# Peptides against a protein of PDB entry 4ASU, part 16

Target 1, 270 residues: chain A of PDB entry 4ASU
Amino acid sequence: ATLKDITRRLKSIKNIQKITKSMKMVAAAKYARAERELKPARVYGVGSLALYEKADIKTPEDKKKHLIIGVSSDRGLCGAIHSSVAKQMKSEAANLAAAGKEVKIIGVGDKIRSILHRTHSDQFLVTFKEVGRRPPTFGDASVIALELLNSGYEFDEGSIIFNRFRSVISYKTEEKPIFSLDTISSAESMSIYDDIDADVLRNYQEYSLANIIYYSLKESTTSEQSARMTAMDNASKNASEMIDKLTLTFNRTRQAVITKELIEIISGAA
Target 2, 83 residues: chain B of PDB entry 4ASU
Amino acid sequence: FTFASPTQVFFNSANVRQVDVPTQTGAFGILAAHVPTLQVLRPGLVVVHAEDGTTSKYFVSSGSVTVNADSSVQLLAEEAVTL

## One batch from the design tools (peptide; aimed at target 1 F128 K129 E130 D140)

Design b1_p12_1_s4 (made by RFdiffusion4, then SolubleMPNN; from b1_p12_1, 4 letters changed)
Fold by OpenDDE base, seed 5:
Structure b1_p12_1_s4 (fold): chain B 270 residues (1-270), chain C 83 residues (1-83), chain A 12 residues (1-12)
Amino acid sequence: as target 1 above (270 residues)
Amino acid sequence: as target 2 above (83 residues)
Amino acid sequence: SESYVDLSKAAA
């Protein structure tokens, strides 16, 4: 490689490093906010799931319609955030299909669709776009919940798959259940609850759906920002190492050129 | 007893004496060993009576309340403010 | 058929 080639490559990598460092800082700021907002969101979301856990809501085995909701975003450069969700969605879909279940898919964030469209296009009901530019709000979750309920797909049971935040260096893809109004109302375990008006139960279920979606969005966002921060940090470090290597190569090449020129002068060839 | 909004936690697995909630079917008090029930909140006042005798008041916009068989309670409001 | 929803527009 000529000195010019090395110089050009150095400039390119230095520019990349600047970009990745900047992105790291942005991700760090978003992460800090997301983590703060996750604290109450987790209490809220886990609280919403408490009924299903305590009442041990189960879907009858003869029911066949299953809904899978994958939660991620539209934004890349965040490691395995999207692929982890997609992988679990694929696995779950395959398992359910093997069990004779009908499976439909909802993607929150365009990246889910991008990964699964080729193999699962016929199973997609709705894809939500413009996810990840701003922190998710309860309003966003409500919109998603409403769209799901209005999709016309009368699922019996569902699964929401998202990345749960563990720490700045760790997340885990998890699944939480979603139950239809009919499943909840017909559940044997619900018999211990006092006479519940059908309208009340419907409204309750709508809140529950919005609540769990909101929770999943907050977990996903925090995980994503943390992962992006890490990814950008790694990219910056890799760039730094490459810069160092290329700088050494540049210096060696420069010395070689000088030496060659001196030899040519001494030999009378210049 | 857990009482939270999407953005704020007021009580997290706390022991309380009584919680008064505004529901669509009417306001009622949740006492110890209350029968399991599901309710939807209407805009109104939530009153939490602590074991030490202190009382806290909140305004909620909407949401849900769950009383479980194990006497745990989840009050989840879309919006809530301390009054 | 698959539908698409833009959250930025829906929230507005």
Scores: peptide ipSAE 0.422, ipTM 0.936, DockQ to the pose 0.692
OpenDDE base, seeds 1, 2, 3, 4: peptide ipSAE 0.404, 0.405, 0.419, 0.419; ipTM 0.925, 0.932, 0.934, 0.934; seed 1 fails the geometry check

Design b1_p12_2 (made by RFdiffusion4)
Pose (drawn by RFdiffusion4):
Structure b1_p12_2 (pose): chain A 181 residues (1-270 with 5 gaps), chain B 83 residues (1-83), chain P 12 residues (1-12)
Amino acid sequence: ATLKDITRRLKSIKNIQKITKSMKMVAAAKYARAERELKPARVYGVGLIIGVSSDRGLCGAIHSSVAIIGVGDKIRSILTFKEVGRRPPTFGDASVIALELSIIFNRFRSVISYKTEYSLANIIYYSLKESTTSEQSARMTAMDNASKNASEMIDKLTLTFNRTRQAVITKELIEIISGAA
Amino acid sequence: as target 2 above (83 residues)
Amino acid sequence: VEELREELVYEP
């Protein structure tokens, strides 16, 4: 309730809002990279339960929608392949998955809407390239919603700070008048 | 005729005369009228004879060539670079 | 390939 506590909390939530807004544009830039590389990947991959995701969270209802194997560390987190999503998925990654060894992944539609031999590794590559495009655009909205929630929180606390600031001024003033009187 | 690597796409549904292709057994030149077959590739060159008579030369490390019941061929390699 | 295998495969 003290001004010091409110000033500290404002700076704390402002830091969160700046970071979440900073990841909105990052997910927007990485999504633009992912869709530019999805066009040649879709024309490449045309011709057992495999879950495709990533280690990197903060992407909304992507890991929860997909319901030994299992690519993406966050899919084994409910009940394996690790270290994906930090960098764009290469064909070599899809090859290692086929080397160690009917498929579930998130297909890219737009920014809002989604759906849940040598040829076998091409399906894994098709799922990896589709998944990261899906993971990034969903993260773009997830951090946009988080930036909105943190801004509404700052507005509520600013009103508290103005009430407390007025209450401190009047309290100090009363202590002076009474001390005089 | 479709020719693509994971990186870039060279031909998108040609519309081409013939394509020389490296296969595990020697080499196969796929004409417009060729039998439906499924083949796997080896380290070798790919020569694309364009419809206007011109030539295109690429290199292929590995992959697959697929010619369907119709006059359609899809050639895909892990890496294809020039030169 | 071996480096990728070490990066991708989980070992307890």

Design b1_p12_2_s1 (made by RFdiffusion4, then SolubleMPNN; from b1_p12_2, 4 letters changed)
Fold by OpenDDE base, seed 1:
Structure b1_p12_2_s1 (fold): chain B 270 residues (1-270), chain C 83 residues (1-83), chain A 12 residues (1-12)
Amino acid sequence: as target 1 above (270 residues)
Amino acid sequence: as target 2 above (83 residues)
Amino acid sequence: LEELRERLIYKP
């Protein structure tokens, strides 16, 4: 490679490194905020799931309609965040199909759609965009819940799939159940909750959905920012190593050029 | 007893004597070993009576309250403020 | 809420 080629490559990599460093810093700031906001959100979300755990709500086997909500974002450069969710969605969809269930999908974040569009386009009900630029709000979750409830798809059971935050270096893709109003109301285990007004139960279910969605968004956001920070750090380190290697190559090439020129002068070879 | 909003936790698996909640069907008190129930919150006052006799008041917006058979209670408000 | 509804990018 010529000195010019090496110099061009060096400039390019240095620019990439600047970008990745900047992105790392931004991700770090967003992560710090997300982690703080996740603490109450987790209590809130886990609290909302408590009923389903305590009541052991089950869907009858004869029920065939299943909804999958995949939670991620629109933004890339965050490692395996999107692919992990998509992989689990695919697995779940395949398992449900093998069991004779009808599966529909909601994507939170454009990346889910992007990954699954070719193979699962017919199963998508809706995809939400503009996810990941700002921290998710309860309003966002409410809109998603409302859209789900108004979709006209009468699911019996559903799954929300998202990345649960463990630590700055770890997340786990998990699934939480979603139940329709009919499934909840007909569950034998709910009999201990006597004299619940149907309107109350409907409203309760609406809040439950919004709560769970909100929780999933907060877990996902924290996981994503952490993963992005790590990815950008790795990219920056890789760029640094490449810069060092290219710099050495540049120096060696420069020396070779000088030596060649000296030999040409000494030899009289024009 | 767990009492939280999306942004703030007031109680997390705490033991309390009584919680008064404003529901759409009316305000009621939740005591230990209360009958399992599900309710939706209306805007109003939540009063938490601690075992030590202290009373805390909160204003809540909408939300839900769950009383389970195991005496666990989840009070989840969209918005809540200490008074 | 209306602004949030604009987040719909795909609805078959």
Scores: peptide ipSAE 0.038, ipTM 0.916, DockQ to the pose 0.607
OpenDDE base, seeds 2, 3, 4, 5: peptide ipSAE 0.031, 0.032, 0.030, 0.035; ipTM 0.913, 0.917, 0.915, 0.922; seed 4 fails the geometry check

Design b1_p12_2_s2 (made by RFdiffusion4, then SolubleMPNN; from b1_p12_2, 4 letters changed)
Fold by OpenDDE base, seed 1:
Structure b1_p12_2_s2 (fold): chain B 270 residues (1-270), chain C 83 residues (1-83), chain A 12 residues (1-12)
Amino acid sequence: as target 1 above (270 residues)
Amino acid sequence: as target 2 above (83 residues)
Amino acid sequence: MEELRERLIYKP
């Protein structure tokens, strides 16, 4: 490679390094905020799931309609965040199909759609965009819940798949159950909840869905920002190593050029 | 007893004597070993009576309250403020 | 609410 080629490459990598460092800093700031906001959101979300755990709500086997909600974002450069969710969605969809269930999909974030469009396009009900630029709000979750409820798809049961935050270096893709109003109301275990008005139960379910979606968004966001921070750090380190290698190559090449020129001068070779 | 909003936790698995909640069907008090129920919150006052006799008041917007058979209670408000 | 509806990018 010529000195010019090496210089061009060095410049390019240095620019990439600047970008990745900047992105790391932004991700770090967003992570710090997300982690703080996740604490109450987790209590809130887990509290909403408590009914389903305590009541041991089960869907009858004869019920065939299943909804999968995948939660991620629109934004890349965050390691395996999107692919992990998509992988679990695919696995779940395949298992349900093998069991003779009808599966429909909702994507939260454009990346889910992007990954699954070719193989699962017919199963998508809706995809929500503009996810990940700003921290998710309860309003966002409410809109998603409302859209789900108004989609006209009468699912019997469902699942929400998202990345649960563990630590700055760890997340786990998890699934939480979603139940339709009919499934909840018909559950034998719900008999202990006497004299619940149908309207109350409907409203309760709406809140429950919004709560669970909100929780999943907060877990996903925290996981994503952490993963992005790590990815950008790795990219910056890789760029640094490459810069060092290229700098050495540049210096060696420069010395070789000088030596060649000196030999040409000494030899009289024009 | 758990009482939280999306952004704030007021009680997390705490033991309380009584919680008064504003529901769409009316305000009622939740005591220990209350019958399992599901209710939806209306805007109003939540009053938490601690075991030590202290009383805390909160204003809540919409939300839900769950009383389970195991006496666990989840009060989840969209918005809540200490009064 | 309306602004959030604009977040629908795909609805078959």
Scores: peptide ipSAE 0.036, ipTM 0.908, DockQ to the pose 0.604
OpenDDE base, seeds 2, 3, 4, 5: peptide ipSAE 0.032, 0.032, 0.036, 0.035; ipTM 0.911, 0.914, 0.915, 0.916

Design b1_p12_2_s3 (made by RFdiffusion4, then SolubleMPNN; from b1_p12_2, 4 letters changed)
Fold by OpenDDE base, seed 4:
Structure b1_p12_2_s3 (fold): chain B 270 residues (1-270), chain C 83 residues (1-83), chain A 12 residues (1-12)
Amino acid sequence: as target 1 above (270 residues)
Amino acid sequence: as target 2 above (83 residues)
Amino acid sequence: LEELRERLIYRP
């Protein structure tokens, strides 16, 4: 490679490193906020799931309609965040299909759609975009919940798949159940609950869904930002190493050129 | 007893004596061993009576309240503020 | 909510 080629490559990598460092800082700031906001969101979301756990709500096997909600974002450069969710979605969809269930998919974040479009395009009901630009709000979750409920797809049971935050270096893709109003109403375990007005139960379910979605968004966001921070740090380190290697190559090449020129001068003066 | 909004936790698995909640079907008090129920919150006052005799008041917007058979309670408000 | 809906909903 010529000195010019090496210099050009060095410049390119230095620019990449600058970008990745900047992205790391942005991700770090977003992570810190997300982690703080996750604490109450987790209590809130887990609280909403408590009914389903305590009532042991089960969907009869004869019920066939299953909804999968994959939660991620529109933004890349966050390691395996999106692929992890998509992988679990694929696995779940395949298992459900093998069990004779009808599966429909909702993608929260464009990356889910991007990954699954080719193989699961016919199963998508809706994709929510512009996820990840701002921290998710309860309003966002409510919109998603409302759209789901108004989609016309009368699911019996569903799965919300998202990355649960563990630590700055660890997340786990998890699945939580969502149930239709009919499934909840028909569950034997719900018989212990006092006579609940149908309208009340419907509204309750709407809140429950919004709550769970909100929780999943907060977990996902925190996981994503931490993963992005790590990914950008790794990218910056890799760029640094490459810069060092190329710099050494440049110096060696430069020395060789100088030596050659000196020899030519000496030989030409003869 | 768990009482939270999306952004704030007021009680997390706490033991309380009584919680008064404003629901769409009417306000009711949740005592120990209250019958399981699901309710939706209306805007109003939540009053938490702690075991030590302290009383805390909150204003809540919409949300849900769950009383389970195990006497666990989840009060989940969309918005809530301490009074 | 309507503004949020317009922002979030992508229907192909």
Scores: peptide ipSAE 0.052, ipTM 0.920, DockQ to the pose 0.772
OpenDDE base, seeds 1, 2, 3, 5: peptide ipSAE 0.034, 0.029, 0.028, 0.030; ipTM 0.910, 0.913, 0.915, 0.918; seed 5 fails the geometry check

Design b1_p12_2_s4 (made by RFdiffusion4, then SolubleMPNN; from b1_p12_2, 4 letters changed)
Fold by OpenDDE base, seed 4:
Structure b1_p12_2_s4 (fold): chain B 270 residues (1-270), chain C 83 residues (1-83), chain A 12 residues (1-12)
Amino acid sequence: as target 1 above (270 residues)
Amino acid sequence: as target 2 above (83 residues)
Amino acid sequence: MEELRKRLVYTP
């Protein structure tokens, strides 16, 4: 490689390093906020799921319509965040299909659609784009919930798949159940709950769905920002190592050129 | 008793004497061993009566309240503020 | 709400 080639490559990698370093800092700031906002969101979301856990709501086997909600974002450069969700979605969809269930998919974030489009395009109901630019709000979750409820797809049971935040270095892809109004109302375990007005139950379900979606978004966001921070740190370190290597190569090449020129001068003076 | 909004936790698995909640069907008090129920919140006052006799007041917007068979309560408001 | 609807891509 010529000195010019090495110099060009050095410049390119240095620029990449600057970008990745900047992205790391941005991700770190977003992570710190996301983690703070996740604390109450987790209590809120877990609280919403408490009914389903305590009532042990089960969907009858004869009910075939299943909804999978994959929660991620539009933004890349965050390691396996999107692929982990997509992988679990694929696995769940395959298992459900093998069980004779109809599966429809909602993607939160364009990356889910991007990954699953070729193999599962016919199963997608809707994709929510422009996810991840701003921290998710309860309003965002409510809109997603509303859109789902208005989609006309009368699912019996659903699965919301998202990355749960564990630590700055760890997340776990998890699944939480979503149940339709009919499934909840028909569940034998719900018989202990006082006669609930149908409108009340409908509204309750709307909140429940919004709550769970909100929770999943907060978990996903925190996981994503943490993963991005790590990914950008790794990229910056890799770039640094490459810069060092190329710098050494440059220096060696430069010395070789100088030596060659000196030899030519000495040899030409003979 | 758990009482939270999306952005704030007021009570997390706490023991309380009574919680008064404003619901769409009417305001009611949740006592120990209250029958299981699901309700939707209307804008109004939540009053939490602690076991020590202290009372705390909150204004809530929309949301849900769940009373489970195990006497656990989840009060989940879209918005809530301490009064 | 209107701004959020713009974020929806319906896949018929």
Scores: peptide ipSAE 0.093, ipTM 0.922, DockQ to the pose 0.472
OpenDDE base, seeds 1, 2, 3, 5: peptide ipSAE 0.034, 0.038, 0.039, 0.045; ipTM 0.907, 0.921, 0.921, 0.926

Design b1_p12_3 (made by RFdiffusion4)
Pose (drawn by RFdiffusion4):
Structure b1_p12_3 (pose): chain A 181 residues (1-270 with 5 gaps), chain B 83 residues (1-83), chain P 12 residues (1-12)
Amino acid sequence: ATLKDITRRLKSIKNIQKITKSMKMVAAAKYARAERELKPARVYGVGLIIGVSSDRGLCGAIHSSVAIIGVGDKIRSILTFKEVGRRPPTFGDASVIALELSIIFNRFRSVISYKTEYSLANIIYYSLKESTTSEQSARMTAMDNASKNASEMIDKLTLTFNRTRQAVITKELIEIISGAA
Amino acid sequence: as target 2 above (83 residues)
Amino acid sequence: SSAPTVKVESHS
């Protein structure tokens, strides 16, 4: 309730809002990179339960939608392949998955809507390239919603700060008048 | 005729005369009228004879060539670079 | 060829 507590909380939630807004544009830039590389990947990959995701969270209902194997550390987290989503998926990554060894992944449509031999590694590459394009755009919205929630929180606390600031001024003033009187 | 690597796409549904291709057994020159076959590639060159008579030369490390029941061929390699 | 970034782990 003290001004010091409110000033500390404002700076704490402002830090979160700046970071979540900073990841909205990052997911927007990385999604633009992912869609630019999805066009040649879709024309390349045309011709057992495999779950395709990533280690990196904060992407909304992507890991929860997809329901030994399992690519993406966050899919084994419910019940393996690790270290994906930090860097764009290469064909070599899809090759290692095939080397260690009917498929579930998120297909890219737009920014809002989604759906859940040598040839076998091409399907894994097709899922990896589709997955990260889906993972990034969903994260763009997930951090956009989080930036909205943190801003609404700052507005509510600013009104509290103005009430407390007025209440401190009047209290100090009463202590002076009474001390005089 | 479709020729693509994971990185870049060279030809998108040609519309081409013939394509020389490296295969595990020697080499195969795929004409417009060729038998439906499924083949796997080896380290070798790919020569693309354009419809206007010109030539295109690329290199292929490995991959697959697929010629369907119709007059359609899809050639895909892990890496294709010039030169 | 490109180097793979993915690692494989085993669990018990």

Design b1_p12_3_s1 (made by RFdiffusion4, then SolubleMPNN; from b1_p12_3, 8 letters changed)
Fold by OpenDDE base, seed 4:
Structure b1_p12_3_s1 (fold): chain B 270 residues (1-270), chain C 83 residues (1-83), chain A 12 residues (1-12)
Amino acid sequence: as target 1 above (270 residues)
Amino acid sequence: as target 2 above (83 residues)
Amino acid sequence: MEEPQVKVVKEE
């Protein structure tokens, strides 16, 4: 490679490094906010899930319709955040299919669609875009919940798959259950609950779904931002290493060029 | 007793004497060992009666309330403010 | 509440 080529490459990598450093800082700011907002969101979301856990709501084996909701975002450059969710979605879809279940998919965030659409296009009901530009709000969750309920797909049970935040350096892809109104209302364990008006129960379910989705979005966002920080840090380090290598090559090449020129001068060949 | 909005936690697994909630079917008080029920909140006042006799008032916009068989209660409001 | 940002894309 010529000195010019090396210089051009160095410049390019240095620019990339600047970008990745900047992105790291942006991700850090977003992470800090997300982590703060996750605290109440966990209480809120876990509170909503309490019914399912305490009532031990289960879908009868004869029920066959299952909905998988994958939660991620539209934004890339965050390591394995999207692929982890997609991988678990695929695995669960395959397992459910093997068990004779009908599976439909909802993707929250365009990345889920991007990964799964080719192989699972027939199973997709709806995709939600414009996820990740701003922190998710309860309004966003409500839109998703409403669309789910109005999708016309009469699922019996669902799974919401998202990355749960553990720490700045750790997340775990997890699944939480979603149940249809019919499944909830018909659950034997629900018999201990006072007579609930059907309209009340419908409204309750809407809130429950929105709450769980909101929780998942907050977990996902926090995980994503932390992962992006790490990814950008790694990218910056990799760029730094490449810069060092190229700089060394540049110096060696420059020395060789100088030596050659000196020899030509001394020999009179020039 | 857990009382939270998406953005704020007011009570987290706390022991309280009574919680008065505004529901679509009417306001009711949740006492210890209340029968399990599911309700939807209407805009109104939530009053939490602490064990020490103090009361706290909140305005909620909407949401849900769950009373479980184990006497745990989840009051989840879409929006809530302290009064 | 803040206006929802998410957009619905229905699959055919």
Scores: peptide ipSAE 0.440, ipTM 0.938, DockQ to the pose 0.795
OpenDDE base, seeds 1, 2, 3, 5: peptide ipSAE 0.416, 0.428, 0.416, 0.424; ipTM 0.931, 0.936, 0.937, 0.939

Design b1_p12_3_s2 (made by RFdiffusion4, then SolubleMPNN; from b1_p12_3, 8 letters changed)
Fold by OpenDDE base, seed 4:
Structure b1_p12_3_s2 (fold): chain B 270 residues (1-270), chain C 83 residues (1-83), chain A 12 residues (1-12)
Amino acid sequence: as target 1 above (270 residues)
Amino acid sequence: as target 2 above (83 residues)
Amino acid sequence: GPAPQVVVVKEE
């Protein structure tokens, strides 16, 4: 490689490093906010999920319609955040299909659609875009919940798949159940609950769904920002190492050029 | 007893004497060993009676309340403010 | 709260 080529590469990598460092700082700020906002969101979301656990709601085996909701974002450069969710969605879809279930998919965030569209296009009901630019709000979750409920797909059971935040260096892709109104109302375990008006139950389900979605969005966002911060840090380090290597190469090449020029001068062959 | 909004936690697995909640079908008091139920909140006042006799008031916009068989209660409001 | 920003894209 010529000195010019090396210099060009160095400049390019240095620019990339500047960008990745900047993105790291932005991700760090967003992570800090997300982590703070996750604390109450987790209490809120876990509270909503408590019913499903305590009531031991089960979907009858004869029910065949399953909804998979993948929660991610539109934004890249966050390591395995999107691929992890997509991988689990694929696995779940395959398992359900093997069990004779009908599977439909909802993608929260455009990245889910981008990954799964070619292989699962026929299973997609709806995709939600404009996820990840701003922190998710309960309003966002409500829109998603409402759209799901109004999709016309009469699922019996659903799975919401998202990355749960563990720490700044760790997340885990997890699945939480979603149940249809009919499944909840028909659950044997619900018999212990006082006679609930159908309208009340429907409204309750709407809140429950919105709550769970909101929770998943907050977990996902926190995980994503943390992962992005790590990814940008790694990218910056890799760029630094490459800069060092290229700098050494540059110096060696420069010395060789100088030596050659000196030899040409001394030999009078020019 | 858990009482939270999406952005704020007021009670987290706390023991309380009674919680008065505004529901669409009417206000009711959740006592110890209340029968399991699911309700939807209407805009109104939530009153939490602590075991020590203190009373706290909150305004909620909407949400849900769950009373489980194990006597756990989840009051989840879309918006809530301390009064 | 702030207006929802999420955009619904229906699969045709």
Scores: peptide ipSAE 0.437, ipTM 0.938, DockQ to the pose 0.766
OpenDDE base, seeds 1, 2, 3, 5: peptide ipSAE 0.414, 0.428, 0.414, 0.426; ipTM 0.931, 0.937, 0.937, 0.940

Design b1_p12_3_s3 (made by RFdiffusion4, then SolubleMPNN; from b1_p12_3, 11 letters changed)
Fold by OpenDDE base, seed 5:
Structure b1_p12_3_s3 (fold): chain B 270 residues (1-270), chain C 83 residues (1-83), chain A 12 residues (1-12)
Amino acid sequence: as target 1 above (270 residues)
Amino acid sequence: as target 2 above (83 residues)
Amino acid sequence: MTPAQITVVKED
């Protein structure tokens, strides 16, 4: 490689390093906020799931319609965040299909659609875009819940798949159940609950769904920002190491060129 | 007793004496060993009576309330403010 | 509440 080539490469890598450092700082700020906002969101979301756990709501085995909601975002450069969710969605869809169930998919974030479009395009009901530019709001979750309920797909059971935040260096892809109104109303365990008005139950389900989706969005966002911060840090470090290596190569090459030129001058070679 | 909004937690697995909630079907008081029920909140006042006799008031916009068989209660409001 | 900013894309 010529000195010019090395210089060009150095300049390019230095520019990349600047970009990755900047992105790291942005991700760090977003992560800090997301982590703070996740604390109440987790209490809120876990509270919504408590009924399903305590009432031991189960879907009858003869029910065949299953919904999978994958939660991620539109933005890349966050490691395996999107692929992890997509992988679990694929696995779940395959398992359900093998069990003779009908599977439909909702993608929250354009990345899910991008990954699954070729293999699962016919199973998608709806995709949500413009996810991840701003912190998720309860309004966002409500829109998703409403679209699901209005989709016309009468699922019996569903699952929401998202990355749960564990720490700055760790997340886990998890699944939480989603139940249809019919499943909830028909559950034997619900018999112990006072006569619940159908309208009340419908509204309750809308809130429950929105709550769970909101929770999943907050977990996903925190996980994503943390992963992005880590990815950008790693990229910056790798760039730094490459800069150091190329700088050494540049210096050695420069000395070799100088030496060659001196020899040519001394030897009378033009 | 858990009482939270998406952005704030007021009570987390706390023991309380009584919670008065505004529901679409009417206001009711949740006491110890209350029958399991699911309700939807209407805009109104939530009153929490602590075991120590302290009373706290909150305004909620909408949401849900769950009373479970194990006497656990989840009050989940879309928006809530302390009064 | 902050208004929803999510865009719905219906799959055909």
Scores: peptide ipSAE 0.406, ipTM 0.933, DockQ to the pose 0.808
OpenDDE base, seeds 1, 2, 3, 4: peptide ipSAE 0.397, 0.414, 0.404, 0.424; ipTM 0.925, 0.929, 0.931, 0.932; seeds 2, 4 fail the geometry check

